# Peptides against a protein of PDB entry 4Z63: the designs that were tried, part 124

Target 1, 334 residues: chain A of PDB entry 4Z63
Amino acid sequence: LCLGMNDLTGNIPEDLFHLKRLNLLGIQENRLSGSLSREIRNLSSLVRLDVSWNLFSGEIPDVFDELPQLKFFLGQTNGFIGGIPKSLANSPSLNLLNLRNNSLSGRLMLNCTAMIALNSLDLGTNRFNGRLPENLPDCKRLKNVNLARNTFHGQVPESFKNFESLSYFSLSNSSLANISSALGILQHCKNLTTLVLTLNFHGEALPDDSSLHFEKLKVLVVANCRLTGSMPRWLSSSNELQLLDLSWNRLTGAIPSWIGDFKALFYLDLSNNSFTGEIPKSLTKLESLTSRNISVNEPSPDFPFFMKRNESARALQYNQIFGFPPTIELGHNN

## One batch from the design tools (peptide; made by RFdiffusion4, then SolubleMPNN)

Design b2_p16_8_s4 (from b2_p16_8, 10 letters changed)
Fold by OpenDDE base, seed 4:
Structure b2_p16_8_s4 (fold): chain B 334 residues (1-334), chain A 16 residues (1-16)
Amino acid sequence: as target 1 above (334 residues)
Amino acid sequence: PSWVSSVDPEPLYPKS
């Protein structure tokens, strides 16, 4: 049943929960309000639940133990409060959980040993506090993780050295500290292709440790951290780099010529830093800027990216990195 | 800086 993209108001009719053979419930992009009914438990055949972009409030009901086939739960952009219910945090069937842009709070806890199918987790823009859950690497299929805009204080857990499944990771604006430790840990994530760390590590030094290596790194965004230092030499070994945003830092020195050696680099933002010297002539040789054949077939993260052209502009949503226009921003370096 | 990076996984959606 798909009733998304309407102006439906009120709550879900109770009689809807008698649909025991329902595999897909999509009621997204409405004005549905009140609590999400616990009677969802009666939808025992449910594979996909999409309640996103509504006015739901209260706690998410603890009924996911009665939904043994549920693979997709989309609840983003609601007013949900409390934590992730225990049955949801223990779901062995769940592949994707999206609860972005809610009011979920407390310590983030997932039983990753039970969540054997979880591959995508979007909990961005919530009120989770405390530390990052150390057991996230126990979610052996977890590839996509958005935890941006939460209050995860402290450092990236040492356990994340074992996060072999991790491919796309955003921790933007989460009050994280110790960028040197974070990068030193996350370099062990052999499948990491996308790393977003914007609005963390305020005033720290960007490490220039040549021992750091991100083999499969395609996207690095570490903007607006007030980071000091220079362009990091270790980044030159990330030969698959496609997008680099280090804007709004305090980086100094020259822009190195090796930036022009990235065959796939199509988006570069180094704006609002303190870079000096000449623009490397090698930037004019970036093959990706001359060829339209950027391989569109690469897996994109399940979380969107947003681009804001200026302070007054609306953020543009990009579901795929390849949707970004080819860009070189070097403005406002003094 | 008065505004966030050009690339952000989480735009400032107005909290409803």
Scores: peptide ipSAE 0.074, ipTM 0.739, DockQ to the pose 0.249
Fold by OpenDDE base, seed 2:
Structure b2_p16_8_s4 (fold): chain B 334 residues (1-334), chain A 16 residues (1-16)
Amino acid sequence: as target 1 above (334 residues)
Amino acid sequence: PSWVSSVDPEPLYPKS
């Protein structure tokens, strides 16, 4: 049953919960309100539940043990409160959980040992607090993780050295500290292609440790951290780099010539730093800017990227990095 | 200057 993208109001009719053969319930992009009924438990054949972009409130009902076929739960952009229900946090069938832009709170707890199918987790823009869950690497299929805009104080857990499935990771604006430890841990994530750490590590030094290596890194965003230091030499070994944003930091020294050696680099923002010297001539030879035919296999995270043209501008949402125009921003380096 | 982030917009609930 697909009723998305309408102006439906009120509650879900009770009779809808008698549809025991229903595989897909999509009621997204409406004005449905009230609590999400516990009677969703009666939808025992449900594979996909999309209640996103509504006016739902209250706690998410703890009935996911009665939904053994549920692969996709989309609840983003609602007013849900409380935590992740225990049955949801233990779901062995769930592939994708999106609860972005809600009012979920407390400590984030997932039973990753039970969540054997979880591939994508979007919990961005909630009220989760405490520390990052140390057991996330136990989610052996978890590739996409958005935890941005929560209050995860402290450091990246040491256990994340073992996060082999991790491909796309965002921790933007999550009150994280110790960038040196974070990078030292996350370099062990052999499948990591996208790393977004914007609005963390306030005033720390960007490490220039030559032992750091990110083999498959395509997207690095560490903007608006007030980071000190220079362009990190370790980044020159990330030969697959496509997007680099280090804007709005306090980085100094010259822009190194190796920045123009990245064959796939199509977006570079080094603006609002304190870089000095000449613009490297190698930047004028970036193959990605000269050749339209570079089939860049772009990382496609399940979470959106947001681009701001300035601090006061509304963020533009992009579902794919390729949606970004080829860009070199070197402004405001004085 | 533009910057790239996965920072979500502010919570839209309650929708005014």
Scores: peptide ipSAE 0.023, ipTM 0.651, DockQ to the pose 0.666; fails the geometry check
Fold by OpenDDE base, seed 1:
Structure b2_p16_8_s4 (fold): chain B 334 residues (1-334), chain A 16 residues (1-16)
Amino acid sequence: as target 1 above (334 residues)
Amino acid sequence: PSWVSSVDPEPLYPKS
């Protein structure tokens, strides 16, 4: 049953929960309000539940033990409060959990040893607090993790050295500290292609440790951290780099010539820093900007990016990184 | 100054 993208109001009719053979329930992009009924437990054949973009409130019901086939739960952009229900945090069937843009709170706890199928986790823009869950690497299929805009004090856990499944990781605006430790840990994530660390590490030094290596890194966003230092030499070894945003830092020195050696680099933002010297001539030879036909058939991260073109503009959603316009931004380096 | 990252994984103004 798909009833998304309407102006439906009120609550879900109780009789809907008698549909025991229902595999797909989509009621997204409505004005449904009130609590999400515990009677969703009666939908024992449910594979996908999409309640996203509604006005649901209260706690998410702890009934996911009665939903043994549930693979997809989309609840983003609601008013949900409380924690992740225990049955949801222990779901062996769940592949994707999206609860972005809610009011969920407390310590983030997932039983990753039970969540054997979890591959995508979006909990961005919530009220989770405490430390990052050290056991996230135990979610052996977890590739895509958005934890941005929560209050995860402290450092990236040492256990994340073992996060081999991790491909996309966003921790933007999560009150993290110690960028040197974070990068030193995350470099061990052999499948890491996208790393977003914006609005963390306030006033720290960007490490220029030549021992750091991110082999598969395609997207690095470390904007608005007030980071000091220079362009990090270790980044020159990330030959697959496509997008680099180091804007709104306090980086100094010259833009190195190796920045133009990235064959796939199509988006570069170094704006609002204190870079000096000449613009590297190698930037004028970026293959990605000169050749129109780079069919980048690379798997986009499951999570969209948002670009704000100017201070007054609304953020534009880009479902694919390749949706970004080819950009070199070097402005405001005075 | 409202430090605005050009690229954010989250919408700048999440709808509540």
Scores: peptide ipSAE 0.081, ipTM 0.745, DockQ to the pose 0.234
Fold by OpenDDE base, seed 5:
Structure b2_p16_8_s4 (fold): chain B 334 residues (1-334), chain A 16 residues (1-16)
Amino acid sequence: as target 1 above (334 residues)
Amino acid sequence: PSWVSSVDPEPLYPKS
């Protein structure tokens, strides 16, 4: 049953919960309000639940033990409070959990040893506090992780050295500290292609440790951190780099010539830094900017990216990084 | 600085 993208109001009719054979319930993008009924437990055949973009409030009901086929739960952009229900945090069937832009709070806890199917987790823009869950690497299929805009004080856990499944990771604006430790840990994530760390590490030094290596890194976004230092030499070994945003830092020195050696680099933002010297001539030779045929069907994260060209501009949503216009932004480096 | 990064996975959606 798909009733999304309407102006439906009120709550879900109780009689809908009698549909024991229902595999898909999509009621997203409405004005549905009140608590999400516990009677969802009666939908024992449910594979996909989408209640996103509504006015739901209260706690998410602890009934996911009665939903053994549930693979997709989409609840982003609601007023949900409390924690992740225990039955949801232990779901062996769940592939994707999206609860971004809610009011969920407390310590983030997932039973990753039970969540054997979890591949995508979006909990961005909530009120989770405490530390990042050290057991996330035990979610052996977890590839996409958005934990941005929570209050995860402290550092990236050392256990994340073992996060072999991690491909797309965002921790933007999460009050994280110690960028040197974070990069030193995350370099061990062999499948890491996308790393977003914007609005963390306030005023720290960007490490220039040549021992750092991100072999599969395609997207690095570390903007608005007020980071000091220079263009990091370790980044030159990330031959698959496609997008680099280091804007709104305090980076100094020259833009190195190796920045033009990235064959796939199509988006570069180094704006609002303190870079000096000449623009490398190698940037004028970027194959990605001159060749039309980069049909790279590359895997993209399940979370969208947003580009805002200026303070007054509307943020543009991009479901794929390749949707970004080819860009070189070097402005405001004086 | 009043504006968030040019690339942000978390736009300032109005919290519902």
Scores: peptide ipSAE 0.068, ipTM 0.740, DockQ to the pose 0.256

## One batch from the design tools (peptide; made by RFdiffusion4, then SolubleMPNN)

Design b2_p17_1_s1 (from b2_p17_1, 10 letters changed)
Fold by OpenDDE base, seed 5:
Structure b2_p17_1_s1 (fold): chain B 334 residues (1-334), chain A 17 residues (1-17)
Amino acid sequence: as target 1 above (334 residues)
Amino acid sequence: PSWITGVDPERLEPKRL
């Protein structure tokens, strides 16, 4: 049953929960309000539940033990409060959990040992507090993780050295500290292709440790951290780099010539720094900007990217990296 | 134009239709 993208109001009729053979319920992009009924437990055949972009409130019901086939739960952009229900945090069937842009709070706890199928987690823009969950690497299939805009004070856990499944990671604006430790840990994530760390590490030094190596890194976004230092030499070994944003920092020194050696680099933002010297001539030879043959078929994060053109402008949402226009921004380096 | 690229889901209020 798909009723998304309408002007439906009120709550879900209780009689809908009598549909025991229902595999897919999509009611997204409506004005549905009230609590999400616990009677959802009666939908024992449910594989996909999409209640996103509504006005739901209250706690998410603890009934996911009665939904043994549930693979997809989308609840983003609601008014949900409380924590992740115990049955949801222990779901062995769940592949994707999206609860972005809610009012969920407390410590983030997932039983990753039980969540054997979880591959995508979006909990961005909530009220989670405390530390990042140290057991997150125990989610052996977890590839996509958005935890942006929460209050995860402290450092990236040492256990994330073992996060082999991690491919796409956003921690933007999560009150993180110690960028040197974070990069030193995350370099061990051999499948990491996308790393977003914007609005963390306020005023720290960007490490220039040549021992750091991100073999598969395609997207690095570390904007608006007020980071000091220079262009990091370790980044020159990330030969697959496609998008680099280091804007709104306090980086100094020259832009190195090796920045033009990235064959796939189509988006570069180094704006609002204190870079000096000449623009490297190698930037004029970027193959990605001169040739149309960027392979469009690369996997992208499940979480959207956002571009703010101005502080007062609404952020533009980009669902795919290739949605960004080919860009070189070097402005405001004074 | 200052481009802040980030995964900053602004609280997209549900599009008020």
Scores: peptide ipSAE 0.257, ipTM 0.791, DockQ to the pose 0.620
Fold by OpenDDE base, seed 2:
Structure b2_p17_1_s1 (fold): chain B 334 residues (1-334), chain A 17 residues (1-17)
Amino acid sequence: as target 1 above (334 residues)
Amino acid sequence: PSWITGVDPERLEPKRL
């Protein structure tokens, strides 16, 4: 049953929960309000539940043990409060959980040993607090993780050295500290292609440790951290780099010539730093900017990117990395 | 001057685009 993108108001009619053979319930992009009914438990054949972009409130009902076929739960952009219900945090069938842009709170706890199918987790823009869950690497299929815009004080857990499934990770604006430890840990994530760390590590030094290596790194975003230091030499070994944003830091020294050696680099923002010297001539030889036909059809994160043009402007949403225009921004260096 | 945030810095209300 697909009723998305209408002007439906009120709550879900109770009689809808008698549809025991229903595999897909999509009621997204409406004006549905009130609590999400516990009677969802009666939809025992449900594979996909999309209640996103509504006015739902209250706690998410703890009924996911009665939904053994549920693979997709989309509840982004609602007013949900409380935690992740225990049955959801233990769901062996769930592949994708999207609860971005709610009011969920408390400690983030997932039983990753039970969540054997979880591949995508979007909990961005909530009110989770405490530390990052140390057991996330136990989610052996977890590839996409958005935990941005929560209040995860402290450091990246040491256990994330073992996060082999991790490919796309956003931790933007989550009150993280110790960038040296974070990078030292995350370099062990052999499948990590996208790392977004904007608005963390306030005023720290960007490490220039030549022992750091990110083999598969395609997207690095560490903007607006007020980071000190220079362009890190370790980054020159990330030969697959496509997008680099280090804007709005306090980085100094020269822009190194090796920045032009990245064959796939199409988006470079080093603006609003304190870089000096000449613009490397190698930047004029970037193949991605000179060749018209690099249609790289690569998988993107399930979470969107957002670009802020300034602090007061509305963020622009980009659903794919290649939605960004080919860009070299070197402005506002002094 | 722009930067990539990875997430919307604001809570969005359900608005029809």
Scores: peptide ipSAE 0.296, ipTM 0.800, DockQ to the pose 0.624
Fold by OpenDDE base, seed 3:
Structure b2_p17_1_s1 (fold): chain B 334 residues (1-334), chain A 17 residues (1-17)
Amino acid sequence: as target 1 above (334 residues)
Amino acid sequence: PSWITGVDPERLEPKRL
């Protein structure tokens, strides 16, 4: 049943929960309000539940043990409060959980040993606090993780050295500290292609350690951290780099010539730093900007990117990395 | 306040109240 993108108001009719053969319930993009009914437990054949973009409030009901076929739960952009219910945090069937842009709070706890099918987790823009869950690497299929805009404190856990499944990771604006430790840990994530760390590590030095190596890194976003230092030499070994944003830092020194050696680099933002010297002539040789034929159908994160073009503009959402226009931004350097 | 041009997937989406 797909009733998304309407002006539906009020609660879900109780009789809807009698549909025991229902595999898909989509009621997204409405004005549905109140608590999400516990009677969703009666939908025992449910594979996909989309309640996103509504006015739901209260706690998410702890009924996911009665939904043994549920693979997709989308609840982004609601008013949900409390934690992740225990049955959801232990779901062996769940592949994707999206609860972005809610009011979920407390410590983030997932039973990753039970969540054997979880491949995508979006909990961005919530009120989770405490530390990052050290057991996330136990989610052996977890590839996509958005934990941005939460109140996590401290450092990236050492256990994330073993996060082999991790491909796309956003921790933007989560009050994280110690960028040197974070990068030193995350370099062990051999499948990591996308790393977003914007609005963390306030005023720290961007490490220039030649021992750091991100072999498969395609997207690196570390904007608005007030980071000091220079362009990191270790990044020159990330030959697959496509998008680099280091804007709104305090980076100094020259833009190195090796920045033009990235064959796939189509988006570069180094704006609002303190870079000096000449613009590298190698930037004029970026193959991605000179050749039209980069139809790289590459996997993108499940979490969106956003760009503001001005203060008054709505943020533009980009669901795919290749949705960004080819860009070189070097403005506002001193 | 200086507006941020960088890619921030979470900051730029206002919470719909």
Scores: peptide ipSAE 0.150, ipTM 0.744, DockQ to the pose 0.235
Fold by OpenDDE base, seed 4:
Structure b2_p17_1_s1 (fold): chain B 334 residues (1-334), chain A 17 residues (1-17)
Amino acid sequence: as target 1 above (334 residues)
Amino acid sequence: PSWITGVDPERLEPKRL
């Protein structure tokens, strides 16, 4: 049953939950309000639940043990409060959990040893606090992780060295500290292609450690951290780099010539730093900017990116990396 | 001057149509 993109108001009629053979319930993009009924438990055949973009409030009901076929739960852009329900945090069937842009709070706890099918997790823009969950790497299929805009004080856990499934990771604006430790840990994530760390590590030094290596890194975003240092030499070994944003830092020195050696680099923002010297001539030879053949079929994060033009501007949402226009921004350097 | 983030900058209120 798909009722999305309407002006439906109120709560879900209880009789809807009598549909025991229902595999898909989509009621997204409405004005549905109140608590999400616990009677969703009666939908024992449910594979996909989409309640996103509504006015739901209260706690998410702890009934996911009665939903043994549930693979997709989309609840983004609601008013949900509380934590992740225990049954949801233990769901062996769940492939994708999206609860972005809610009011969920407390310590983030997932039973990753039970969540054997979880491949995508979006909990961005919530009120989770405490530390990042150390057991997240135990989610052996977890590839896409958005934990941005939570209050995960401290450092990236050492256990994330073992996060081999991790491909797309956003931790933007999560009060993280110690960028050197974070990069030193995350370099062990052999499948990591997208790393977003914007609005963390305030005033720290960007490490220029030649021992750092991100072999499969395609997207690196570390904007607005007030980072000091220079363009990191270790990044030159990330031959698959497509998008680099280091804007709004305090980076100094020259823009190195190797920045033009990235065959796939189509988006470069180094603006609002303290870079000096000449613009490398190698930037004029970026193959990605001269060739129209951007592979449209590359895997992208499930979480959106946002571009802010200024502090007062509404951010533009980009659902895919290739939604960004080919860009070279070098403005506002000294 | 733009910057990229993986963060919803505003709590996206459901579009008041």
Scores: peptide ipSAE 0.307, ipTM 0.816, DockQ to the pose 0.745; fails the geometry check

